# Peptides against a protein of PDB entry 2QAS, part 34

Target 1, 120 residues: chain A of PDB entry 2QAS
Amino acid sequence: PPEDLMQYEAMAQDALRGVVKAALKKAAAPGGLPEPHHLYITFKTKAAGVSGPQDLLSKYPDEMTIVLQHQYWDLAPGETFFSVTLKFGGQPKRLSVPYAALTRFYDPSVQFALQFSAPE

## One batch from the design tools (peptide; aimed at target 1 Y60 M64 T65 Q71)

Design b2_p25_3_s1 (made by RFdiffusion4, then SolubleMPNN; from b2_p25_3, 8 letters changed)
Fold by OpenDDE base, seed 2:
Structure b2_p25_3_s1 (fold): chain B 120 residues (1-120), chain A 25 residues (1-25)
Amino acid sequence: as target 1 above (120 residues)
Amino acid sequence: SRHVLSPEEAAALGAALVPANDDAP
């Protein structure tokens, strides 16, 4: 097959990662997401730039899914990564996740989902 | 597109997702 020197696939993924960023910015706005919207986000825990409690990340050596609906705090969607405080086993913990680490995005309220390839 | 799922595919994906964080209403 012909060689794609433009890397259209990668550009398409990058554009779609922008959707996730935009959605998180809406979630971070005052009042949060408009009901009944909520977000499931899956990411590679060992991807470059992912940071959080060691014990938590060790529990999920490959991928981890978080949900942003009822209990999330200080959501900060930056240009290249987002950070958020969530509770795990009743304990609040801060996660920082680059958009490039994402593998899945899902809003069940409207059955909208995206899939991405992420570095192993 | 394998990146933008159909509603049916999205529903199937959602059924398999298990969030790690606490999120009780």
Scores: peptide ipSAE 0.740, ipTM 0.955, DockQ to the pose 0.722
OpenDDE base, seeds 1, 3, 4, 5: peptide ipSAE 0.733, 0.736, 0.740, 0.734; ipTM 0.953, 0.954, 0.955, 0.954

Design b2_p25_3_s2 (made by RFdiffusion4, then SolubleMPNN; from b2_p25_3, 9 letters changed)
Fold by OpenDDE base, seed 2:
Structure b2_p25_3_s2 (fold): chain B 120 residues (1-120), chain A 25 residues (1-25)
Amino acid sequence: as target 1 above (120 residues)
Amino acid sequence: SRHVLSPEEAARLGAELVPANDDAP
């Protein structure tokens, strides 16, 4: 097949990662997401830039999914990564996840989902 | 699109997702 010198696949993924960033910015705004919207985010825990409690990340050696609906705090969507405080086993923990580490994004309220390829 | 799923595909994906964090209402 013809060689894609434009690298459209990479451009497409980067553009779609922008959707996730934009959605998180909406979630971080005063009042949060408009109900009933809420977000499921899956990412590779060993991807470069992923940061969080060692014990937590160790429990999920490949991928981990988080949900942002009822209990999330200090959501900070930056340009290249977002950070958020969530509870795990009743304990609040801070996670920092680069958008490049994402593999899945899902909003069940409207059945919207995105899939990405993320390197380890 | 393999990146933008259809509503049906999204529903299937969602059914498989198990969040790690606590999120009780």
Scores: peptide ipSAE 0.749, ipTM 0.957, DockQ to the pose 0.726
OpenDDE base, seeds 1, 3, 4, 5: peptide ipSAE 0.747, 0.747, 0.748, 0.744; ipTM 0.956, 0.956, 0.957, 0.956

Design b2_p25_3_s3 (made by RFdiffusion4, then SolubleMPNN; from b2_p25_3 with H2R T6S K11A E15A T18V N23D)
Fold by OpenDDE base, seed 2:
Structure b2_p25_3_s3 (fold): chain B 120 residues (1-120), chain A 25 residues (1-25)
Amino acid sequence: as target 1 above (120 residues)
Amino acid sequence: SRHVLSPAEAAALGASLVPANDDAP
């Protein structure tokens, strides 16, 4: 097949990553997400730019999923990554995740989901 | 599209997701 020098597939994924960013910005707004919307986000824990507690990341050597519904604080959706404070075992932890590290995005309230390829 | 799932595919995906963080009302 002909070679795609434009890399349209990659462009499409990048555009869809923008949907995640936009959704997180809505979640970060005053009042949070409109009920019953909530977000499940899966990402590669070893992807470049992922930051968090060593013990936590060690527990999930490949991927981990977080949910943003009832208990999340200081959600900060930046241009290239988002950061958020969540509780693990009752302890608050800060995570920073580049959008490029995402592999899955899901909002069960309306059965909306996205899948992405992320660096190994 | 393999990137934008259908509602049925989304439901199937959701059934397999287990969040790592604490989250309760």
Scores: peptide ipSAE 0.751, ipTM 0.957, DockQ to the pose 0.722
OpenDDE base, seeds 1, 3, 4, 5: peptide ipSAE 0.746, 0.748, 0.749, 0.745; ipTM 0.956, 0.956, 0.957, 0.956

Design b2_p25_3_s4 (made by RFdiffusion4, then SolubleMPNN; from b2_p25_3, 9 letters changed)
Fold by OpenDDE base, seed 2:
Structure b2_p25_3_s4 (fold): chain B 120 residues (1-120), chain A 25 residues (1-25)
Amino acid sequence: as target 1 above (120 residues)
Amino acid sequence: SRHVLSPEEARQLGAELVPANDDAP
């Protein structure tokens, strides 16, 4: 097969990561996401830029999934990463995740899902 | 598509997802 010097696959993936960023920005807006929309996000915990409680991340050596629906606070979707406060075992904790670390995105309300290849 | 799943594939993926955070109503 011919060699793709344009790297369309990578370009397409980057564009799709933009969908996640946009969705999170909608979620961060006043009032949050329009019901019944909510988001499941999976990411590589060892990817560069991922930050959070060491004890928590240690429990998930490869990937971790979070859900943004009923209990999430201070969602801050930046240009290269987003941060959010969630509860784990009843305790609020802050996570910072680069969009490049994402491997899965899912909104069950409309069965919309994206998959990405993320470097570790 | 490899990156954009069909609704059926999405549902299958969702069934396997287990969120780590608390999210009770």
Scores: peptide ipSAE 0.757, ipTM 0.957, DockQ to the pose 0.717
OpenDDE base, seeds 1, 3, 4, 5: peptide ipSAE 0.752, 0.752, 0.755, 0.745; ipTM 0.956, 0.957, 0.957, 0.956

Design b2_p25_4 (made by RFdiffusion4)
Pose (drawn by RFdiffusion4):
Structure b2_p25_4 (pose): chain A 120 residues (1-120), chain P 25 residues (1-25)
Amino acid sequence: as target 1 above (120 residues)
Amino acid sequence: TAEEAFWESLVARHEANPAQTFFAP
């Protein structure tokens, strides 16, 4: 015991996904992130709401990490998901990722990191 | 420790190839 009927830990997890959304809004600002800040986003490929090229999603069965630093265009962070154009083998592609699909967040510049979808 | 090693591996792979934007962790 005790069983947590309030699920405080789960609420704290969701509250923290919001940091990723807020960080993506600063990155979507004209001029991008304030250097040397850059972002690593890890997400569940099969999580509902994610869309991308069928070929690309098949290459990454469960987890996929993307880096937002030198090569990303048209970052569009909606309230419930974000979309961004990245390059894979020199070929530009478009992704949409719900904040609910996120499992990790990391900014190597200040070593700030978050882990989600992990009730432990 | 394991979580730190997860990020170190990805950061090292990205430093080896700055053009790469997708990773299989």

Design b2_p25_4_s1 (made by RFdiffusion4, then SolubleMPNN; from b2_p25_4, 15 letters changed)
Fold by OpenDDE base, seed 2:
Structure b2_p25_4_s1 (fold): chain B 120 residues (1-120), chain A 25 residues (1-25)
Amino acid sequence: as target 1 above (120 residues)
Amino acid sequence: SELEAQFARIEAAHAADPSKTFFKP
């Protein structure tokens, strides 16, 4: 079969990661996401650029899923990563996740799901 | 779908305890 020198699949994956970034930017806007939309985000915890509490990352050494619905603060969706404050063990913890580290995305309210290949 | 099924457990757990934010996939 012909060789894809354009790397269309990689470009498509990047575009789909852009959906997550856009959704997070909507969530960070005043008023947050329109009800009943909320986000499930799965990522590789050891991926380059992931940072957060040692105890949290140790508990989930491969992947974790976070839920952004009722209990999150100071969501900051940048161009290459997002950061957010979540409570772990009753304490607020700052988590930073590059979009490249994402493996899954889901909005249960409309059953919209995406899956990504993330670096090991 | 298969991908929706992968989130079913987490969705159920979150519904039961909306204060929980972190889950094993």
Scores: peptide ipSAE 0.448, ipTM 0.911, DockQ to the pose 0.710
OpenDDE base, seeds 1, 3, 4, 5: peptide ipSAE 0.430, 0.435, 0.428, 0.423; ipTM 0.908, 0.909, 0.907, 0.906

Design b2_p25_4_s2 (made by RFdiffusion4, then SolubleMPNN; from b2_p25_4, 15 letters changed)
Fold by OpenDDE base, seed 3:
Structure b2_p25_4_s2 (fold): chain B 120 residues (1-120), chain A 25 residues (1-25)
Amino acid sequence: as target 1 above (120 residues)
Amino acid sequence: SALQALFDRIEAEHAADPSKTFFKP
């Protein structure tokens, strides 16, 4: 078959990751997500660019899921990664996650789900 | 779908403790 010099599959995957970025930007806007929308986000904890507290990342050495609904602060969705403050052990912890590290995304309110291939 | 089913356990855990933010996948 012909060689795909456009790399369409990679482009399509990047576009889908863009959905997560866009959703997070909506969540970060004043007023947050419209009820009852909320987000489950799964990512590889050892992926390049992931940063957070050692104890948290050690507890989830391969992959973890966060929920953005009731308990999150200072959500900052950048162009290549997002950061957010979440409580772990009762203490606020700053987490930074590149979109490239994401493996799953889900909004149960409308049963919208995405799955991604991530490095490692 | 199968992908949605991967979140069933997590949703149940979250429902049991709405303050919980971190989950094993």
Scores: peptide ipSAE 0.411, ipTM 0.899, DockQ to the pose 0.725
OpenDDE base, seeds 1, 2, 4, 5: peptide ipSAE 0.393, 0.407, 0.402, 0.403; ipTM 0.892, 0.895, 0.895, 0.895

Design b2_p25_4_s3 (made by RFdiffusion4, then SolubleMPNN; from b2_p25_4, 15 letters changed)
Fold by OpenDDE base, seed 2:
Structure b2_p25_4_s3 (fold): chain B 120 residues (1-120), chain A 25 residues (1-25)
Amino acid sequence: as target 1 above (120 residues)
Amino acid sequence: SELEALYQRIEAQHAADPSKTFFKP
């Protein structure tokens, strides 16, 4: 087939990452996500811009999945990354993840799933 | 799908321990 000079695949991937950003912004809004919606988010822990507790990132050297349902605080979805406070070992830890680092997204309440290609 | 099956397993783990927020994919 002819060469795609528009790079539609990349555009589509960016648009789909936008879905995650939008979902997180809904979660961060007053009242949080509408029940029973909740989010599972998977990302590359060594991707550029990922930051968090050393012990946590060492335990998950490739990918990890976080769940945003009942045990998260101070969710801050920015334009290029989001940050959130989660408990690890019983202690609150701040995690920051660029949307570009995401590899998977899932909302089990409606069985909505997305998969992404992420740089190392 | 395989992706949904993966998260269903994680969901089951979370249901068993609601305090757990980090999982291996």
Scores: peptide ipSAE 0.313, ipTM 0.864, DockQ to the pose 0.706
OpenDDE base, seeds 1, 3, 4, 5: peptide ipSAE 0.270, 0.283, 0.302, 0.294; ipTM 0.848, 0.853, 0.860, 0.857

Design b2_p25_4_s4 (made by RFdiffusion4, then SolubleMPNN; from b2_p25_4, 16 letters changed)
Fold by OpenDDE base, seed 3:
Structure b2_p25_4_s4 (fold): chain B 120 residues (1-120), chain A 25 residues (1-25)
Amino acid sequence: as target 1 above (120 residues)
Amino acid sequence: SELQAQFDRIEAEHAADPSRTFFKP
């Protein structure tokens, strides 16, 4: 087959990552996500740009999943990464995750799921 | 689907502890 100089496959994957970004922006808007929607977000903890508390990242050295439903604060979905405050060990911790680090996304309320390839 | 099934455990764990936000995938 002819060579794809447009890299459409990568574009499609980026578009799907855009769904996560859009969902997070909805979550960050006043009032949050409409019930009963909530988000399960899985990412590579050692991916470039990921930052958070050492103890948390040490506990999940490869991948971890965060749940944005009841206990999250100051969700800030940027253009290349999002940050959010979550409680770990009873203490609020700031987590920053580039969208490129995402490997899975799920909204159980409507059983909507996405899977992505992320840098190792 | 298989992808959906990968979240079954987390969903169950979260249901058991709604205040928990961090899970092993």
Scores: peptide ipSAE 0.441, ipTM 0.898, DockQ to the pose 0.710
OpenDDE base, seeds 1, 2, 4, 5: peptide ipSAE 0.416, 0.434, 0.440, 0.419; ipTM 0.895, 0.899, 0.900, 0.895

Design b2_p25_5 (made by RFdiffusion4)
Pose (drawn by RFdiffusion4):
Structure b2_p25_5 (pose): chain A 120 residues (1-120), chain P 25 residues (1-25)
Amino acid sequence: as target 1 above (120 residues)
Amino acid sequence: PPPVPAIANDVTDEQREEWDAYWES
């Protein structure tokens, strides 16, 4: 014991997903992130709400990490998901990722990191 | 230990080293 009927840990998890959304809004600002900041986003490929080229999603069965630093365009962070154009083998592609699909967040510049979808 | 997730988009050597360093920490 004790069983947590309030699910404080789960609420704290969701509250923290919001940091990713806030960070993506600063990155979507004209001029991008303040250097040397850049972002690593890890997400569940099969999590509902994610869309991308069928070929690309099949290459990454469960987890996929993307880096937002030197090569990303038209970052559009909505309130419930974000979409961004990235390059894969030199070919530009479009992704949509719900904040609920996120499992990890990392900015190597200040070594700030978050882990989600992990009740432990 | 869980498998290290692959970086899907085009990344530099530095970005790969930073990613490896994160998982080794």

Design b2_p25_5_s1 (made by RFdiffusion4, then SolubleMPNN; from b2_p25_5, 11 letters changed)
Fold by OpenDDE base, seed 2:
Structure b2_p25_5_s1 (fold): chain B 120 residues (1-120), chain A 25 residues (1-25)
Amino acid sequence: as target 1 above (120 residues)
Amino acid sequence: APPAPEIANDVSEQEREEWAAFYAS
C-alpha cells in the first residue's frame, strides 16, 4: 500500500487532543460544565511533563484515571497542559498533565469516548 | 470483561459504577 507521507493519522490524533483541551476549557469557565457532563481522564503517569505528589504518582506507575465532576478545584487548562486540584483520601493535591500524556477521555453523559497513544 | 482501572481521586459510588459500566460494555 502507498506510504502516507502526510501522516494523517497523527494529525487526526492531535486534532482529537484538541477536543479534550476545549472540553477542559469549558469546565474551567464560570459555572463549570453544563450538567450532566463530566469527564473521566486517563493518562500515563511517567510521560514527560506529568507532575504531582511523589507518593501519588508512585502509586500509579503506569496510568491513572481521574474524574472531574463534583470535586475539583482551580482547573487551569493551558495550551499544552492542564492542572487541577483534586482530593485523594481527603487530601487536596495538585496535578499537572500534558495533553500529550492522555490515553483516554470519556464523558458518560453522552457516551463520548476518545483513545490516544501516548508516548512512554 | 476485565475490571475497570481504579479511579484515583475521591469520587462517589455512582461515578465508580459509571466507569465500571463503560468497561463492561
Scores: peptide ipSAE 0.570, ipTM 0.888, DockQ to the pose 0.740
OpenDDE base, seeds 1, 3, 4, 5: peptide ipSAE 0.549, 0.557, 0.544, 0.544; ipTM 0.881, 0.884, 0.878, 0.878

Design b2_p25_5_s2 (made by RFdiffusion4, then SolubleMPNN; from b2_p25_5, 10 letters changed)
Fold by OpenDDE base, seed 2:
Structure b2_p25_5_s2 (fold): chain B 120 residues (1-120), chain A 25 residues (1-25)
Amino acid sequence: as target 1 above (120 residues)
Amino acid sequence: APPAPEIANDVTEEEREEWAAFYAA
């Protein structure tokens, strides 16, 4: 078969990562996400740019999933990464996650799911 | 079906069940 020198699949993946960024920007806007939308986000914890409490990240050496619905604060979706405060065992902690580290995005309210191949 | 990965942050049981259902589908 012919070789794809345009790398369309990679372009498509980048575009889809843009969907996640846009969704998070909607979530960060005044009023938050329109109900009943909420987000399940999975990412590689060892990916470049991922940062957070050492004890938390060590507990999830490969991937971790977070849910943005009822309990999240100070969501800040930047151009290359987003940061958010969540509670873990009752303790608020800040996470910073590059969009490139994402492996799964899911909004069950409309059964919208995306999967990504994230670099190690 | 394999068990759904644990949700890291503090969530309700309903959220955990919703996630499990996704992986079971």
Scores: peptide ipSAE 0.608, ipTM 0.903, DockQ to the pose 0.733
OpenDDE base, seeds 1, 3, 4, 5: peptide ipSAE 0.599, 0.598, 0.597, 0.592; ipTM 0.901, 0.900, 0.900, 0.898

Design b2_p25_5_s3 (made by RFdiffusion4, then SolubleMPNN; from b2_p25_5, 9 letters changed)
Fold by OpenDDE base, seed 2:
Structure b2_p25_5_s3 (fold): chain B 120 residues (1-120), chain A 25 residues (1-25)
Amino acid sequence: as target 1 above (120 residues)
Amino acid sequence: APPRPEIANDVSEEEREEWEAFYES
């Protein structure tokens, strides 16, 4: 098969990651996400730029999923990464995740799902 | 199929069931 010198797959992946960023920005806006929308986000815990509680990241050596619906605070979606405070075992902790570390995005309310390849 | 990633943060049983349903469908 002919070589793709345009790197369309990479372009498409970047565009789709933009959907996640846009969704998080909507979630961070006043009033939050419009009901009943909520997000399930999966990411590689060892990807470059991922930061959070060491004990938590150690518990999930490959990847983990976080749910943004009822229990999340101070969601801050930047241009290259987002940060959010979530409760783990009753304890609030801060997570910082680059969009490039994402592997899955899902909104059950409309069964919208995206899958990505992320660097380890 | 690869194992279903675990939900790390505190969530309700309903939210956990939604995740399971996603992978089972």
Scores: peptide ipSAE 0.508, ipTM 0.859, DockQ to the pose 0.953
OpenDDE base, seeds 1, 3, 4, 5: peptide ipSAE 0.477, 0.503, 0.491, 0.472; ipTM 0.842, 0.855, 0.851, 0.839

Design b2_p25_5_s4 (made by RFdiffusion4, then SolubleMPNN; from b2_p25_5, 9 letters changed)
Fold by OpenDDE base, seed 2:
Structure b2_p25_5_s4 (fold): chain B 120 residues (1-120), chain A 25 residues (1-25)
Amino acid sequence: as target 1 above (120 residues)
Amino acid sequence: APPRPEIANDVTEEERQEWEAFYES
């Protein structure tokens, strides 16, 4: 088949990652996400730029999913990564995840899902 | 199919079921 010298697949992936960033920015805005919207975010724990408690990251050597609905605080969606405080076993922990580390995004309220290829 | 990624943070049973249903569909 013909070679894609434009790298359209990569461009499409970047555009779709922008959807996640935009969604998180809406979640971080005053009032949060409009109910009943809530987010399931999956990412590679060993990807460059991922930061969090060592014990947690060790527990999930490949991927892990976080849910942003009822228990999350100080969501800060930057241009290249987002950070958020979540509870793990009752303990609040800070997690920082580059958008490039994402592998899946899901909003059950409208059954909207995205899948990404992420570098490790 | 690859194994379903586990939900790491503390969530409700309903949230766990939503995730399970997603991978079963």
Scores: peptide ipSAE 0.556, ipTM 0.881, DockQ to the pose 0.943
OpenDDE base, seeds 1, 3, 4, 5: peptide ipSAE 0.551, 0.547, 0.541, 0.530; ipTM 0.879, 0.877, 0.875, 0.869

Design b2_p25_6 (made by RFdiffusion4)
Pose (drawn by RFdiffusion4):
Structure b2_p25_6 (pose): chain A 120 residues (1-120), chain P 25 residues (1-25)
Amino acid sequence: as target 1 above (120 residues)
Amino acid sequence: AEIEAYVQEEPILTPELQEKFLEAV
């Protein structure tokens, strides 16, 4: 014991997904992130709400990490998901990722990191 | 170092590099 009927840990997890959304809004600002800040986002490929080229999603069965630093365009962070254009083998592609699909967040510049979808 | 060199050209990590990244972070 004790069983947590309030699920404080789960609420703290969701509250923290919001940091990723806030960070993506600063990155979507004209001019991008304040250097040397850049973002690693890890997400569940099969999590509902994610869309991308069928070929690309099949290459990454469960987890996929993307880096937002030198090569991303038209970052559009909605309130419940974000979309961004990245290149894969020199070929630009479009992705949409719900904040609920996120499992990890990392900015190597200040070594700030978050882990989600992990009740432990 | 491998990941830093790789993301100079590609923003999407390969599975092998992603495994190393998840072990480190």

Design b2_p25_6_s1 (made by RFdiffusion4, then SolubleMPNN; from b2_p25_6, 14 letters changed)
Fold by OpenDDE base, seed 3:
Structure b2_p25_6_s1 (fold): chain B 120 residues (1-120), chain A 25 residues (1-25)
Amino acid sequence: as target 1 above (120 residues)
Amino acid sequence: SAIEEYILTESILSPELHAQFRAQV
């Protein structure tokens, strides 16, 4: 078959990443997510643009999963990345994650799941 | 579950819990 020069698969993936962005924007709005919705987000820790405490990231050589339900603050969903303050070991940790780094998105309340291919 | 209890006080899954989560989804 002929080569896809349009890269439709990548376009579709980006569209799906838009779902995550939209969900995060809802979460960041006053009142947060409507109960019982909450989010599990997995991303490649070594992907370009990922930033956070070195002592934390060093514990996750491949992926990390964060949970936006009980212990998150100052969620700021931008157009290309989001930042959020989380809790690890009882301490606040600020992370910045590009949407391109995402590998999984899951909302257990409705069993909605998305998977993405992310660059290293 | 272990994850459900863990997320009551934390929001970054430990490497161990991450592995468990990945296997579930």
Scores: peptide ipSAE 0.778, ipTM 0.963, DockQ to the pose 0.769
OpenDDE base, seeds 1, 2, 4, 5: peptide ipSAE 0.776, 0.024, 0.025, 0.775; ipTM 0.962, 0.588, 0.559, 0.962

Design b2_p25_6_s2 (made by RFdiffusion4, then SolubleMPNN; from b2_p25_6, 12 letters changed)
Fold by OpenDDE base, seed 2:
Structure b2_p25_6_s2 (fold): chain B 120 residues (1-120), chain A 25 residues (1-25)
Amino acid sequence: as target 1 above (120 residues)
Amino acid sequence: SEIEEYIKTESILSPELHAKFKAQV
């Protein structure tokens, strides 16, 4: 087949990552997400730009899934990455995750799911 | 569900719960 010089597949993937960014910006806005919406976000823990407590990340050699519903604070969705304070083992944990590190996005309230290819 | 109860007090799925989540989504 003819060569795709436009790289449409990559463009589509970037556009879909934009959906996650937009959703996080809605979550960070006053009032948070409209109920019953909440987000499950999975990412590669060893991807470039991922940062957080060493004791936490060491427990996840491949992926980690965070949930933005009840126990999250100070969500800051930037242009290339987002940071958020979560809870693990009853303790607050601050994570910074590049959108490029994402592998899954899911909102069970409407069964909306996205999957991404993330380089390490 | 187990995950629904877990996330009432935590927001990072344990490695075990992550595996279960990944398998059902």
Scores: peptide ipSAE 0.791, ipTM 0.967, DockQ to the pose 0.761
OpenDDE base, seeds 1, 3, 4, 5: peptide ipSAE 0.789, 0.790, 0.790, 0.790; ipTM 0.966, 0.966, 0.965, 0.966

Design b2_p25_6_s3 (made by RFdiffusion4, then SolubleMPNN; from b2_p25_6, 11 letters changed)
Fold by OpenDDE base, seed 2:
Structure b2_p25_6_s3 (fold): chain B 120 residues (1-120), chain A 25 residues (1-25)
Amino acid sequence: as target 1 above (120 residues)
Amino acid sequence: SEIEEYVKTESILSPELHEQFRKQV
C-alpha cells in the first residue's frame, strides 16, 4: 500500500489538540463556558511536562481525568500547556498539563468527544 | 449519576471514578 510521507494523521491530531486549547481559552475568558457546557479532560500523568502535587500524582500511575465545571480556579491556557487549580479530597491542587499529554476530551452537554495518542 | 454528584464538590475524578468514566462512550 502507498506510504504516507506527509504524516497526515499526526497533523490532523495536532489540529484537534487545538480544539482543546481553544475550548480552554473560552473557559478562561470572563464569564467562563456558556452553560451547560463543561469539560472532562484526561491525560497521562507520567508524560513529560506534567506537574502537580506528588502525593496526588502518585495515586494515578497512568491517567487522570479532571473536570472543568464547578470546582476549578485560575485556569491559565498557554500555547503549549495549561495550568489550573482543582479540588481533590476537599483541598486545592494546582496542576500544569501540556496539551501533548492529553488522551481524551469530552463535553457531555453536547456529547462531543476527542481521543488522542499521547507519549509517556 | 455518581460522577455528576461527585463533581459538584470535587474536580479530579478518583481512580475508581476515572475507570468508570474511561469505560463510557
Scores: peptide ipSAE 0.790, ipTM 0.964, DockQ to the pose 0.751
OpenDDE base, seeds 1, 3, 4, 5: peptide ipSAE 0.785, 0.787, 0.790, 0.789; ipTM 0.964, 0.963, 0.964, 0.964

Design b2_p25_6_s4 (made by RFdiffusion4, then SolubleMPNN; from b2_p25_6, 13 letters changed)
Fold by OpenDDE base, seed 5:
Structure b2_p25_6_s4 (fold): chain B 120 residues (1-120), chain A 25 residues (1-25)
Amino acid sequence: as target 1 above (120 residues)
Amino acid sequence: SAIEEYIKTESILPPELHAEFNAAV
């Protein structure tokens, strides 16, 4: 078959990652997400650009799922990555996650789900 | 569910609940 020199599949994936970025920007706005919307975000913990407490990341050899509903603060959605303070073991944990590291996005309130491929 | 109760006080799913989450979605 003809070679896709446009790399449409990759472009489509990046566009869908844009949905996550947009959703996070809404979450970061005053008042947060409109109830009952909340987000489950899964990402590869060893992907380039992922940053956080070593003691935390060491517990997740492959991927981690974070929940943006009740226990999150200082969500800062940038253009290439987002950072947020979460709660684990009763302690605050600051994470920085590139959108390229995402593998899944889910909003159970409306059962909206997206899947992504991330570098191994 | 276990996840619903867990996320009331935490925001990072522990490895133990990750499999359950995947099955639920």
Scores: peptide ipSAE 0.694, ipTM 0.933, DockQ to the pose 0.748
OpenDDE base, seeds 1, 2, 3, 4: peptide ipSAE 0.682, 0.691, 0.683, 0.686; ipTM 0.926, 0.931, 0.927, 0.928

